# Ledger of designs, part 68: peptides against a protein of PDB entry 4J2C

Target 1, 107 residues: chain A of PDB entry 4J2C
Amino acid sequence: MEDPFFVVKGEVQKAVNTAQGLFQRWTELLQDPSTATREEIDWTTNELRNNLRSIEWDLEDLDETISIVEANPRKFNLDATELSIRKAFITSTRQVVRDMKDQMSTS

## One batch from the design tools (peptide; made by RFdiffusion4, then SolubleMPNN)

Design b2_p21_5_s1 (from b2_p21_5, 10 letters changed)
Fold by OpenDDE base, seed 4:
Structure b2_p21_5_s1 (fold): chain B 107 residues (1-107), chain A 21 residues (1-21)
Amino acid sequence: as target 1 above (107 residues)
Amino acid sequence: MDAREKLIEKLKKKEEEEELL
């Protein structure tokens, strides 16, 4: 069976890609309101927020798995390098989400 | 429950929630 960490990682990556697309459209809609309907703005905004929330939830789950592994490193066949890669993925993804959220808050 | 089992459990829970919606 596949490592469930990578299953969630894959889902997060897909959600990030979706969010980035929605964010781009969101930016375009707000830059030129004459080309945007309120309905599209609302839809895009809601979909973007939902995607970002989904990512954050998944990252919490991934972070928990790391905590469990670190509590008993001998039990799990994960070396320091792999663990670092997993941590880096969570950290970098959180930053990507944060950047989008920050821009949404200032617009 | 180890990390892998815990994550699988959470994934199953999410899948069940999505099916109910």
Scores: peptide ipSAE 0.068, ipTM 0.611, DockQ to the pose 0.680
Fold by OpenDDE base, seed 3:
Structure b2_p21_5_s1 (fold): chain B 107 residues (1-107), chain A 21 residues (1-21)
Amino acid sequence: as target 1 above (107 residues)
Amino acid sequence: MDAREKLIEKLKKKEEEEELL
């Protein structure tokens, strides 16, 4: 009854929300260095990186599930529309992660 | 984490079963 994809998807969504919050704080700290402590910057940076890494690992797992399902979608009771939605989620989430990583690497 | 891993393992097992057919 539980779909493995949606279990991982839920975890990814939580991690994305957490990462976005940390990213926002990270940008705020860097925009006002006079009020930011190095301790908070380092903590925020590390937490953000850990969340992004977690998301990337989960996305690899989601890709694996898609590959399995695509081999025989009828066996898993998934149609082309649902598969497309799942692929779109992975693609869009990877882009979100990439955007944050790119900004972190350039600052 | 643990629940996720178990569910992925279930899918992998089904993949193996399908490959054997």
Scores: peptide ipSAE 0.078, ipTM 0.691, DockQ to the pose 0.103
Fold by OpenDDE base, seed 5:
Structure b2_p21_5_s1 (fold): chain B 107 residues (1-107), chain A 21 residues (1-21)
Amino acid sequence: as target 1 above (107 residues)
Amino acid sequence: MDAREKLIEKLKKKEEEEELL
């Protein structure tokens, strides 16, 4: 059986990769609006925001799992190393999302 | 989304079982 945490982790990672591609295109379109139609700009912007929102939702649920495990560590049989890895993934991914959102808000 | 739902459900179930012990 596959660990459910890693399944969601994989979905988040895929969404991050998609968002990064959309972000790159978004940046290019805004740097030179003549390179694309308004339709492409709007589509790219909306898809990017949707991906970022999706990631944030998944991270909230992953973060909740950490709290549940920490409440009863013996029941879940996760060692400190695994727990740290899970926490690090959530933290680093939130930072990646924050960086993109910050750049979007200033553009 | 489905995986997320299953994950939370599974962990909450285990938490409840522990509280009953």
Scores: peptide ipSAE 0.100, ipTM 0.687, DockQ to the pose 0.077
Fold by OpenDDE base, seed 1:
Structure b2_p21_5_s1 (fold): chain B 107 residues (1-107), chain A 21 residues (1-21)
Amino acid sequence: as target 1 above (107 residues)
Amino acid sequence: MDAREKLIEKLKKKEEEEELL
């Protein structure tokens, strides 16, 4: 069976890519309102927020796994390299989400 | 999501087992 961590990681990565696309469109729509309807702006904004929320939920669960594994790495058969990769993924992804949220909140 | 739920469930179970030792 596939490692469930990587399954969730994959879902998060897809959601991030989707969010980045929506964020780009959101930026374009707000910079030039003549190019879009209010309906598209609202839809894009809502979809973006939904994606970001989904990512944050997954990251919380993934982050919890780190704490559990760090308590006893041998029990979970993870070496230091793999654990570092997982931690880095969570940290970097959280930052990406935060950057988008910060820009949305200032608009 | 099913994958997330399974992941957390497995890890929680293992954590509990460790605490009982």
Scores: peptide ipSAE 0.094, ipTM 0.686, DockQ to the pose 0.076

Design b2_p21_5_s2 (from b2_p21_5, 11 letters changed)
Fold by OpenDDE base, seed 4:
Structure b2_p21_5_s2 (fold): chain B 107 residues (1-107), chain A 21 residues (1-21)
Amino acid sequence: as target 1 above (107 residues)
Amino acid sequence: MDAREKLLEILKKKEEELKSL
């Protein structure tokens, strides 16, 4: 069976890029109320939160695959290098999401 | 089947394989 990890990884990366764009706009709207409408603030906030939740959901699934594969990496045809790459992606992405969430919670 | 569904299917299969070890 083909491993779709890389496909989900790609989807997560796209969602991260989208979230970062939304986050930037979100900060701009809050920093200059004269250029912001309530509608845009609400839309941006909701879209940002939705993207972040989507990322977190995918990361949970990706993370679970790591634990399973690590039990028998040879059987599942994944070496230590590939597992490290996957772990690094999950860890770094979680940090990116956490940073945005932390800033949103304080605003 | 989308990427997430495929991933979950593979994950479930691997879990069963792991349990049988």
Scores: peptide ipSAE 0.074, ipTM 0.664, DockQ to the pose 0.080
Fold by OpenDDE base, seed 2:
Structure b2_p21_5_s2 (fold): chain B 107 residues (1-107), chain A 21 residues (1-21)
Amino acid sequence: as target 1 above (107 residues)
Amino acid sequence: MDAREKLLEILKKKEEELKSL
């Protein structure tokens, strides 16, 4: 009866918000070295990467739920709209993560 | 993390059910 998708979705959203905050600080630290210590840069970088990794981990699990539902739609009372919403969330979140990762790798 | 564990549990059960079909 219970569907944990939305619970995990919520956790992912929280992690995204945290990551975005860390990413903002990360960019600020790199843009103004006078306001940054190496320790803070390293800490921020590590925390950011950890958050992004956590998100990616959850997204993989969420993505698997889609595959399971599509494999046996009769077991799940999900219409096409709901499934599309779930897919869109995963896709958009992956893009958000990718954007941050790309900027980190090219800096 | 608690949510993840719960999700994995449900996924595992569903996967096993699918295999038995």
Scores: peptide ipSAE 0.074, ipTM 0.658, DockQ to the pose 0.083; fails the geometry check
Fold by OpenDDE base, seed 1:
Structure b2_p21_5_s2 (fold): chain B 107 residues (1-107), chain A 21 residues (1-21)
Amino acid sequence: as target 1 above (107 residues)
Amino acid sequence: MDAREKLLEILKKKEEELKSL
């Protein structure tokens, strides 16, 4: 039985990779209009935003699990190292998403 | 609902949601 946290973590990581690919394409399309159709720009933008939104929602749920564990340390067998890894993942992923969103909002 | 049950419920729901995307 796999740790449910890592199941969600893995899916978030996949979504991040997908978003980064979409973001790269989005940037390329906007930088060279001759290679871009409005349809592809709109599709890419929509897919990118959907992925980012999904990631953000998942991170909120993962963050809540951290709070639950921290409130009940004796009930969950997670040492300080494991908890730190989980927190770091959430923090770093939020930053990655924020960076993409910031660049999209300024374009 | 105890803490462990709540944690597992949250993660289970998200797992199913992600699989269905």
Scores: peptide ipSAE 0.054, ipTM 0.591, DockQ to the pose 0.337
Fold by OpenDDE base, seed 3:
Structure b2_p21_5_s2 (fold): chain B 107 residues (1-107), chain A 21 residues (1-21)
Amino acid sequence: as target 1 above (107 residues)
Amino acid sequence: MDAREKLLEILKKKEEELKSL
C-alpha cells in the first residue's frame, strides 16, 4: 500500500526550517530598523506567512491520514508505535507553527 | 507540492477503502 507520509513529513520539516530561518531574520529586522528596509521586511514577512500556511495545510492532510488509519490500523498495516510517532510529529510541528504565529501577531 | 498531491490521491483511495469496510 502506498504511504507518502514520510515524504510529506520531510517537506514539512524543510518548510519548518525555512520558516524558522525567516522568522529569525524577521525578528532581527524588526529589532534593528537601521539595518532593515521596508522591502526586506515585507518580503520576509510574506515568505514566512506563506511557509507557515503551507505547513498548516500539509499538517491537516497528515492529520487526516492518522484518522483514517486509526479507524482500522491493521488494514493499513501501521502499528501503534508508528502512529504515535506520526501523531507526535504533527502535534509538535503545530506547536512550532503556533509559537511563530503568536509572536508575529503581537509584533 | 507534488507530495501533497500524491497524498491527497492516496487519502481518497484510503477513504474509499474505509467506507467499504
Scores: peptide ipSAE 0.080, ipTM 0.663, DockQ to the pose 0.083; fails the geometry check

Design b2_p21_5_s3 (from b2_p21_5, 12 letters changed)
Fold by OpenDDE base, seed 5:
Structure b2_p21_5_s3 (fold): chain B 107 residues (1-107), chain A 21 residues (1-21)
Amino acid sequence: as target 1 above (107 residues)
Amino acid sequence: MDAIELLKKKLEERKKLEELL
């Protein structure tokens, strides 16, 4: 059966892809205002921020599962390799989100 | 709350959604 962690992982991955697309559009709109209305800029900005926030919330939940699993190794029966993969996903995804947020703050 | 329980709930909700589609 599928692990609940992987279900959320998949959703986060999709949200990241969506955010990256929105980020790209956001950049284009700001670089050439003639290509879009103020309404599109506002919509894109809001959608992007909402996506990033959603990802961050999911990552917090996923991160908490790590602590729970580590505290109950026999109950969940996860080996070190799998746990490492889960940790790596959370860490790398946080970095991706942070990079986009940093660029938005600078612009 | 227990994050694992939350994830399990989310999984069940997804299953229900898939059944409706």
Scores: peptide ipSAE 0.053, ipTM 0.584, DockQ to the pose 0.397
Fold by OpenDDE base, seed 4:
Structure b2_p21_5_s3 (fold): chain B 107 residues (1-107), chain A 21 residues (1-21)
Amino acid sequence: as target 1 above (107 residues)
Amino acid sequence: MDAIELLKKKLEERKKLEELL
């Protein structure tokens, strides 16, 4: 059985890729209204928000696992390097989500 | 999420076992 952390990591990565694509389209639609319909804008916006929310929920769950392991990573068969990698993934992904959310809030 | 729940359970079990040693 594969490590459940990496299963969720994979799902988050897919959601990030999807969100980035939606964000790109969202940007294009707002920059050139002549190429946009209200329906596509609404759909893109909603899908983007849903993906971002999904990512945030997964990151919270992943963060909880970090808290459990961090008390004694060696005991749980995770060395400091692996734990650092997992923490870095959560941190960097949160930043990616925040960047998109910040741009959406200013539009 | 199921995957996270499974991971948490596994980690808790390992924690309990180590505490008994």
Scores: peptide ipSAE 0.079, ipTM 0.621, DockQ to the pose 0.095
Fold by OpenDDE base, seed 3:
Structure b2_p21_5_s3 (fold): chain B 107 residues (1-107), chain A 21 residues (1-21)
Amino acid sequence: as target 1 above (107 residues)
Amino acid sequence: MDAIELLKKKLEERKKLEELL
């Protein structure tokens, strides 16, 4: 049986990979304005923001599951090690998102 | 995707499986 956390984790990871690709393109477009069209910049920016927003929503849901599991760990049959790994994923992913958002806000 | 809903689904599926064993 597939663990629902890892289903969402997989979706988040895909969104992160997509966002990182879009972020790379976004930086390239800004670094070479002569080859960049406004349409592509706008599309890339919007897609990037949408992906980041999607990730943030999923992370909030994942964070809520952590709280629920911690309230009754035996009900969900999760050990401390697994919970730590899940928490670490959420924390590290939030940092990745924050880094991209910070760079976008200062550009 | 709603992780909470998926977690609930997993819980229910586990209960059903346990009832069959």
Scores: peptide ipSAE 0.086, ipTM 0.615, DockQ to the pose 0.110
Fold by OpenDDE base, seed 1:
Structure b2_p21_5_s3 (fold): chain B 107 residues (1-107), chain A 21 residues (1-21)
Amino acid sequence: as target 1 above (107 residues)
Amino acid sequence: MDAIELLKKKLEERKKLEELL
């Protein structure tokens, strides 16, 4: 049986990769309107926002599991290394999402 | 997602049991 945390982690990573691809296309479309249709711009923007939203929701749930584990460290038998890895993933992924959102909001 | 929700449920149940002891 696979650890549920890592299952969600994997799904988040896939969503991040998808979002980064969409973000790149979004940037290209806005930088060169001659190569862009309104339909593609709208589609890309919507898909990007949807991906970012799903990532944020998953990160929130992952973060909650961290809080639960930290409240009872011995009971859940996670060592410091594993807990650190989980925290680092959440923190770094939030930053990646925030960077994309910030750039979208300023356009 | 189902996976994370199941994890949360499992963790909460274990936490509650610990608080009872």
Scores: peptide ipSAE 0.097, ipTM 0.649, DockQ to the pose 0.097; fails the geometry check

Design b2_p21_5_s4 (from b2_p21_5, 12 letters changed)
Fold by OpenDDE base, seed 1:
Order: structure tokens, then C-alpha cells, then sequence
Structure b2_p21_5_s4 (fold): chain B 107 residues (1-107), chain A 21 residues (1-21)
């Protein structure tokens, strides 16, 4: 049986990659309006926002698992190293999402 | 993937995560 955390982690990682690609295209469209249609800008923006929202949703679920493990350490046989890796993933991914959202809000 | 399908996928993820807990 696969660890559900890693399953969701993998999905988040894929969504991050997709979001980064969309973000790159979003920046390109805004930097060169001559090559951009309003329709593509809107589509890219919406897809990007949807991906970011999906990531945030999954991160909330992942974060909940951390809280539950920390509240009941004896029930879960996770060592400190693995727990740290999971926490770091959530923290760093939240930062990546925040950075993209911040840039979108200021544009 | 439409919004409904995406929601269902997320619900499945939550269900799987609960199996760990």
C-alpha cells in the first residue's frame, strides 16, 4: 500500500510544475502585448489561478496529516527525518505559490 | 477536467489521507 502522503505530494509537485509553466506564459503575455490576445491572457490567468487553488487545497490536507501525527506520535511510526521532509515540502511549496500570487496581484 | 470532476478527485485524496490516520 502506498503512503497517501506521497501520493498527494506527487500530485502537488505536478501541479506546481504546471503552474510554473502557466506563470511563465502569463509573464510573457503581459510583457509582449503585441503577441498576446486578451483571450489567451484570460485563459492563462484562469488556469494558473485554478492550479494554485488546487495546490493550496492539497497543502491544507497534507498539513492536517502533520498536525495529527504530531498530536499522536506513538500511533504513527514516522521518524523525525521523514516528518521534517514533509514539513519542508509544505512550507517551501506554500512559498512558491505565494510568490506567484504576489506577482499576479501586483500586475 | 471540469470543476465537478476536480472536486471529486480532491475528495478521493482526502479519503486516502484519512486511511493513513
Amino acid sequence: as target 1 above (107 residues)
Amino acid sequence: MDAREKLLEKLEKKKKLKELL
Scores: peptide ipSAE 0.059, ipTM 0.677, DockQ to the pose 0.067
Fold by OpenDDE base, seed 4:
Structure b2_p21_5_s4 (fold): chain B 107 residues (1-107), chain A 21 residues (1-21)
Amino acid sequence: as target 1 above (107 residues)
Amino acid sequence: MDAREKLLEKLEKKKKLKELL
């Protein structure tokens, strides 16, 4: 992908997939202590948090590009549909991250 | 990736985003 936005979008999507896998393992470890070592719990928790922070960082960068494009619509020639897609991606991804964070904070 | 490599990746991403601007 040559569009810088889509490059970062792709990395975010990969990080989301990784986080979801880690989150699933995290829940499994907490639900069945007999299968969980302290080391794996700690590793999984830390990796999950790191992935979530990475996603949030990238989303901030992507959000900044949206703001710049919206301020200069003629310069970038992005149509309304593409801009909407980009906004929706950021919004929905933030929600996915929030959901995982909320569940982590209540466990 | 270690922590340093992850940070470098973030920096490279920001550089690429600058090309869009």
Scores: peptide ipSAE 0.054, ipTM 0.671, DockQ to the pose 0.067
Fold by OpenDDE base, seed 3:
Structure b2_p21_5_s4 (fold): chain B 107 residues (1-107), chain A 21 residues (1-21)
Amino acid sequence: as target 1 above (107 residues)
Amino acid sequence: MDAREKLLEKLEKKKKLKELL
């Protein structure tokens, strides 16, 4: 019924959306430190980092599935187009995570 | 979610992914 890859993909997408929201709040808090409590900054920062770590973990698992499929094409019988879409999702999501991490590291 | 709940969620996702492997 459910594609296992799609299930995890969905969870990653949710985590990305959450992370982006947290990242936006994080930037807002840092842009106006006089109105921001340290507690909220710390909470937002920790939640953001946790979400990013969760995404990275799931992406590693998804990437492993692709490697296994490519090594066993007859067993899984995945369409080439579908495989490309899966690869593109991992690549683009990694870039999104990297961009947020880079901005956090420079602040 | 607390740390334990998050871990359980991760484990469930791993189990789902194992269906593909």
Scores: peptide ipSAE 0.060, ipTM 0.685, DockQ to the pose 0.066
Fold by OpenDDE base, seed 5:
Structure b2_p21_5_s4 (fold): chain B 107 residues (1-107), chain A 21 residues (1-21)
Amino acid sequence: as target 1 above (107 residues)
Amino acid sequence: MDAREKLLEKLEKKKKLKELL
């Protein structure tokens, strides 16, 4: 049986990896405009923003699961260690997204 | 992935999360 939390976690991790690659290309295109077409800049920018929004969407859903589990501890029977791991994943991933968004806002 | 496909993926993920909730 699949743990629904880990299914979405996996999707988020894939989107983070994709976003990091797009972010790297985005920085390269802006640092040397002579190597970039307008079409590639626009495509890279849009894909990057779409990936970041997708991650944020999934993190909101994952964060909601944490609140529901904490409100119903007997029903879900997750130990403190697992709950901490889930919280840490959400927190750290939000920071990764924030860092990329901050750099995009200054460019 | 186009907009429609992405929407369907999001809906499927939300349905899976309801199994936990």
Scores: peptide ipSAE 0.062, ipTM 0.685, DockQ to the pose 0.067

Design b2_p21_6_s1 (from b2_p21_6, 12 letters changed)
Fold by OpenDDE base, seed 2:
Structure b2_p21_6_s1 (fold): chain B 107 residues (1-107), chain A 21 residues (1-21)
Amino acid sequence: as target 1 above (107 residues)
Amino acid sequence: SSAEEKKRKEKREALRKFYYE
């Protein structure tokens, strides 16, 4: 059976790219109200929040798999490099999400 | 949305089947 970790990871990566685009538009709309409608601001804000929440949920699921693998190393036989890559992905992605959320909360 | 929740459920189920089998 193929490890579904990579499927979820791929979905997270896509969601991050989408969120970054939405975040950029969100900042642009707020920086120049003359070019923004309230409808677009609200839509962009909601889409961005939904994407970020989706990413966070997926990261929680991925993080759980890490705990399972570490508790059962013989069952999964992941090498140290692969496990490190998975951990780094979760950590770095959480930071990216956190940075966007921090900026949204202060704007 | 319902579609998003369905997608998330499918991902959770896939992970569950692999890591808890």
Scores: peptide ipSAE 0.591, ipTM 0.911, DockQ to the pose 0.584
Fold by OpenDDE base, seed 5:
Structure b2_p21_6_s1 (fold): chain B 107 residues (1-107), chain A 21 residues (1-21)
Amino acid sequence: as target 1 above (107 residues)
Amino acid sequence: SSAEEKKRKEKREALRKFYYE
């Protein structure tokens, strides 16, 4: 059986790209209200929040796998380098999400 | 959405199947 970690990782990366596009539009709409409708603002805001929540959920699942691997190192036979890369991905992605959420909460 | 929830469920099940095997 193939390790599904990288499959989920790939989907998280796609979701991040989508969220970043929505975030950019969100900022544009708020920066120039004359070019924005309330309907588009509401739609963009909702879609962005949903995407961010989805990413966070997937990251929780990925983080759980790391705990399992660390508790059973010989079963999965992952070297320290790969484990470090997996941890770094989760940490950095959480930061990207946090940055967007922080900006949304202060607007 | 329902489609997104389905995908999420599939991902979770794939992870559980492998890591809790």
Scores: peptide ipSAE 0.590, ipTM 0.912, DockQ to the pose 0.615
Fold by OpenDDE base, seed 1:
Structure b2_p21_6_s1 (fold): chain B 107 residues (1-107), chain A 21 residues (1-21)
Amino acid sequence: as target 1 above (107 residues)
Amino acid sequence: SSAEEKKRKEKREALRKFYYE
């Protein structure tokens, strides 16, 4: 059986790209109100928040797999490098999400 | 959306099957 971690990781990466696009549009709308409608701002904000929440949920599931692997190393036979890559992905992605959320909350 | 929730559920189920089997 193929490890589904990479499938979920791929989906998270796609969601991050989508969120970054929405975030960029969000910043543009707020920087130039003359080109923005309240409807588009609200839509963009909502879509962005939904995407970020989806990412956070998937990261939670991925993080759980880390704990399982560490508790059962023989079962999964992952080397330290692979495990570090997985951990780094979760950590860095959480930071990306947090940075966007922080900027949204201060606007 | 419902489609998104379905996809999320499928991913979660795949993880469950692999890591808890």
Scores: peptide ipSAE 0.590, ipTM 0.911, DockQ to the pose 0.654
Fold by OpenDDE base, seed 3:
Structure b2_p21_6_s1 (fold): chain B 107 residues (1-107), chain A 21 residues (1-21)
Amino acid sequence: as target 1 above (107 residues)
Amino acid sequence: SSAEEKKRKEKREALRKFYYE
């Protein structure tokens, strides 16, 4: 059976790209209210929040797999480099999400 | 949405199937 980690990772990466686009639009709408409709602001905000929540859920699932691998290293036989890459992806992606959420909460 | 919940469930199921087998 193929390890589905990279599949979920790919979906997270796609969701991050989508969220970043929505976040950029969100900032533009708030920076120029004269060109922003309430409907687009609400839609963009909702879509962005949903994407960020989805990412966080997937990261939680991916993080759980890390714990399982570390508890059973012989079963999965992942080298240190691959495990480090997986951990780094989760950490860096959480930071990206956190940065967007922080800006949204202060606006 | 229902579609998003389904997709999330499928991803979780795939991970659990592999890592808990």
Scores: peptide ipSAE 0.592, ipTM 0.912, DockQ to the pose 0.587

Design b2_p21_6_s2 (from b2_p21_6, 13 letters changed)
Fold by OpenDDE base, seed 5:
Structure b2_p21_6_s2 (fold): chain B 107 residues (1-107), chain A 21 residues (1-21)
Amino acid sequence: as target 1 above (107 residues)
Amino acid sequence: MEKEEEERKEKREKLRKFYYE
């Protein structure tokens, strides 16, 4: 049976790319009000927040799987390198999300 | 949000079947 970790990881990566696009547009709309409507600002803001929340939830699920693997190493037989890569993905992705959220909250 | 929640449920179920069983 294929490990579904990679399926969820792929979805998170896709969602990050989408969020980054929305974040860029959000920044542009706020920097140049002459090209922005209130409706687009509101839509972009809401979509961005929803995407970021979705990513955060998926990361929590992925993080839980790591705890399970570490508690049952012989059952899953993951080597140290693979486990490290999984942890690094979660950590780095959380940082990317946090950076966007920080900028949104201070604008 | 409902669509997102259903997709999340599907992902969670896949993870559950592999890691909890």
Scores: peptide ipSAE 0.535, ipTM 0.888, DockQ to the pose 0.563
Fold by OpenDDE base, seed 1:
Structure b2_p21_6_s2 (fold): chain B 107 residues (1-107), chain A 21 residues (1-21)
Amino acid sequence: as target 1 above (107 residues)
Amino acid sequence: MEKEEEERKEKREKLRKFYYE
């Protein structure tokens, strides 16, 4: 069986790109309220929040796999470098999500 | 919301099958 970690990782990466696009639009809408409709603001905000939540959910699942591998290293025989890359991906992605959420909460 | 839950469920199940096998 192929390791599904990379499937989920790929989906997270796509979701991050989508979220970044939504975040950019969200920023633009709030920078010029006179030209922004309430509908577009609400839609963009909702879509962005949903995407961010989806990413966070996937990261939780991915993070759990790390714990499992670390608890059972011989079962998976995962290279230490690969494990480090997986951890780095989760950490960096969480930071990207956090940065967007922080900006949304302060607006 | 429902679609998102189903997608997450599918991902979780795939991960579970592999990592808890």
Scores: peptide ipSAE 0.533, ipTM 0.887, DockQ to the pose 0.537
Fold by OpenDDE base, seed 2:
Structure b2_p21_6_s2 (fold): chain B 107 residues (1-107), chain A 21 residues (1-21)
Amino acid sequence: as target 1 above (107 residues)
Amino acid sequence: MEKEEEERKEKREKLRKFYYE
Protein backbone atom coordinates (compact mmCIF):
# COMPACT_ATOMS: atom_id res chain seq x y z
CA MET B 1 0.00 0.00 0.00
CA GLU B 2 1.29 3.45 -0.93
CA ASP B 3 1.76 5.83 1.98
CA PRO B 4 -1.28 8.14 1.92
CA PHE B 5 0.77 10.91 3.53
CA PHE B 6 1.84 12.00 0.06
CA VAL B 7 -1.73 12.09 -1.22
CA VAL B 8 -2.84 14.33 1.62
CA LYS B 9 0.31 16.43 1.28
CA GLY B 10 -0.49 16.97 -2.39
CA GLU B 11 -4.03 18.00 -1.58
CA VAL B 12 -2.77 20.44 1.04
CA GLN B 13 -0.34 21.94 -1.47
CA LYS B 14 -3.15 22.40 -3.96
CA ALA B 15 -5.35 23.98 -1.31
CA VAL B 16 -2.54 26.36 -0.31
CA ASN B 17 -2.17 27.52 -3.90
CA THR B 18 -5.92 28.05 -4.14
CA ALA B 19 -5.99 29.91 -0.83
CA GLN B 20 -3.15 32.19 -1.91
CA GLY B 21 -5.07 33.13 -5.03
CA LEU B 22 -8.23 33.76 -3.05
CA PHE B 23 -6.31 35.78 -0.48
CA GLN B 24 -4.85 37.98 -3.19
CA ARG B 25 -8.30 38.59 -4.64
CA TRP B 26 -9.69 39.23 -1.16
CA THR B 27 -7.02 41.88 -0.60
CA GLU B 28 -7.71 43.49 -3.98
CA LEU B 29 -11.44 43.64 -3.37
CA LEU B 30 -11.02 45.34 -0.02
CA GLN B 31 -8.43 47.80 -1.33
CA ASP B 32 -10.52 48.95 -4.30
CA PRO B 33 -14.22 49.09 -3.44
CA SER B 34 -15.05 50.53 -6.86
CA THR B 35 -14.32 47.16 -8.46
CA ALA B 36 -15.84 45.04 -5.69
CA THR B 37 -19.35 43.79 -5.21
CA ARG B 38 -20.64 42.65 -1.84
CA GLU B 39 -21.43 39.31 -3.44
CA GLU B 40 -17.87 38.74 -4.65
CA ILE B 41 -16.41 39.85 -1.32
CA ASP B 42 -18.67 37.45 0.56
CA TRP B 43 -17.97 34.59 -1.83
CA THR B 44 -14.21 35.13 -1.79
CA THR B 45 -14.12 35.45 1.99
CA ASN B 46 -16.15 32.28 2.45
CA GLU B 47 -14.11 30.27 -0.05
CA LEU B 48 -10.88 31.45 1.51
CA ARG B 49 -12.01 30.55 5.03
CA ASN B 50 -13.15 27.12 3.88
CA ASN B 51 -9.83 26.45 2.14
CA LEU B 52 -7.83 27.52 5.16
CA ARG B 53 -9.96 25.35 7.43
CA SER B 54 -9.47 22.37 5.14
CA ILE B 55 -5.72 22.88 5.19
CA GLU B 56 -5.65 23.10 8.97
CA TRP B 57 -7.66 19.89 9.31
CA ASP B 58 -5.37 18.02 6.93
CA LEU B 59 -2.31 19.30 8.79
CA GLU B 60 -3.72 17.96 12.05
CA ASP B 61 -4.11 14.54 10.46
CA LEU B 62 -0.61 14.69 8.97
CA ASP B 63 0.85 15.78 12.29
CA GLU B 64 -0.73 12.76 13.96
CA THR B 65 1.04 10.47 11.48
CA ILE B 66 4.36 12.03 12.48
CA SER B 67 3.71 11.10 16.10
CA ILE B 68 2.84 7.54 15.09
CA VAL B 69 5.99 7.17 13.00
CA GLU B 70 8.19 8.55 15.76
CA ALA B 71 6.63 6.15 18.26
CA ASN B 72 7.07 3.19 15.89
CA PRO B 73 10.23 3.84 13.85
CA ARG B 74 10.94 0.20 13.04
CA LYS B 75 7.48 -0.36 11.58
CA PHE B 76 7.67 2.46 9.04
CA ASN B 77 11.43 2.58 8.41
CA LEU B 78 11.52 6.24 7.36
CA ASP B 79 14.94 7.82 7.22
CA ALA B 80 15.69 10.97 9.14
CA THR B 81 15.67 13.13 6.01
CA GLU B 82 12.18 12.07 4.97
CA LEU B 83 10.82 12.62 8.46
CA SER B 84 12.42 16.07 8.57
CA ILE B 85 10.85 16.97 5.24
CA ARG B 86 7.42 15.93 6.51
CA LYS B 87 7.82 17.95 9.70
CA ALA B 88 9.10 20.98 7.83
CA PHE B 89 6.15 20.83 5.45
CA ILE B 90 3.66 20.90 8.31
CA THR B 91 5.47 23.68 10.15
CA SER B 92 5.92 25.92 7.12
CA THR B 93 2.37 25.38 5.89
CA ARG B 94 0.94 26.24 9.30
CA GLN B 95 2.88 29.48 9.17
CA VAL B 96 1.51 30.33 5.73
CA VAL B 97 -2.03 29.72 6.94
CA ARG B 98 -1.44 31.71 10.13
CA ASP B 99 -0.20 34.71 8.17
CA MET B 100 -3.33 34.79 6.03
CA LYS B 101 -5.65 34.26 8.99
CA ASP B 102 -3.97 37.04 10.96
CA GLN B 103 -4.55 39.50 8.15
CA MET B 104 -8.15 38.42 7.70
CA SER B 105 -8.96 38.72 11.40
CA THR B 106 -7.82 42.33 11.48
CA SER B 107 -9.92 43.35 8.46
CA MET A 1 -19.55 21.92 4.11
CA GLU A 2 -20.93 18.41 3.97
CA LYS A 3 -18.80 17.64 0.93
CA GLU A 4 -15.73 18.90 2.74
CA GLU A 5 -16.56 16.76 5.76
CA GLU A 6 -16.86 13.67 3.58
CA GLU A 7 -13.56 14.41 1.86
CA ARG A 8 -11.87 14.76 5.23
CA LYS A 9 -13.47 11.51 6.38
CA GLU A 10 -12.03 9.72 3.36
CA LYS A 11 -8.57 11.14 4.03
CA ARG A 12 -8.74 10.12 7.69
CA GLU A 13 -9.79 6.62 6.72
CA LYS A 14 -6.88 6.24 4.30
CA LEU A 15 -4.43 7.46 6.91
CA ARG A 16 -5.96 5.19 9.55
CA LYS A 17 -5.66 2.11 7.38
CA PHE A 18 -2.00 2.74 6.66
CA TYR A 19 -0.77 3.96 10.03
CA TYR A 20 -2.87 1.92 12.46
CA GLU A 21 -3.14 -1.43 10.68
Scores: peptide ipSAE 0.535, ipTM 0.887, DockQ to the pose 0.554
Fold by OpenDDE base, seed 3:
Formats: C-alpha cells, structure tokens, sequence
Structure b2_p21_6_s2 (fold): chain B 107 residues (1-107), chain A 21 residues (1-21)
C-alpha cells in the first residue's frame, strides 16, 4: 500500500489554489458592492469558507499522521528530510488559511 | 457539500488504513 499522505497533500494544494481564487473574487466583490450581486457575494463567501474548512480538516488528518510516524519511526522508516517537508507543508498551509480567515473575519 | 464530504471520508479512511494498519 502506498502512503496516502501525498494524495491528501495534493488535494489540499488544489483546495488552497481554489480558495485563493475565491478569496481574490471575494475581495473584489467587497471593494465595489454597487456592482456585486448579493447572490454572488453569498456564493463566493460560502464556497470560500467551505474550501477553507476542507483544508483545515485535511491538515488535521495529515498532522495526525506525522504524530503517528514520530511515535513509530521504525514502522514507517521515513527520511528525516521528508518528515520535515511534511511538517513544513502543514505549517505553511495553516498560515495561508489563517491569513485568509483573519481577513474575512475583520472585514 | 455531501460530495466533498464523501471524498473527504474516503481520504480519511485511506489515511486511517495506512497509518493504523
């Protein structure tokens, strides 16, 4: 069985890209409310929140796998560099999500 | 969101099977 970490990582990366696009549109809609429909604002906001939630949940799952690997290093035999890359991915992605959420909550 | 939730469940299950196997 192949390590599904990379599958989930890929999905998270895709979701981040989608969220960033939605966030950009969200920003544009709020910059000029006279040209924005309520329907598009609501749709964009909801889609963005859903994407961010999805990312956060996947990151929790990925973070759990790291804890398992660290508790059982011989079972998985992961290279230290690879483990560091996995950790860095989770940390950096959480920051990206946090930045978007912070901007949404303060608007 | 049901479709996305199902996809997430599948991914979670794959992770569970691999890491708790």
Amino acid sequence: as target 1 above (107 residues)
Amino acid sequence: MEKEEEERKEKREKLRKFYYE
Scores: peptide ipSAE 0.533, ipTM 0.887, DockQ to the pose 0.653

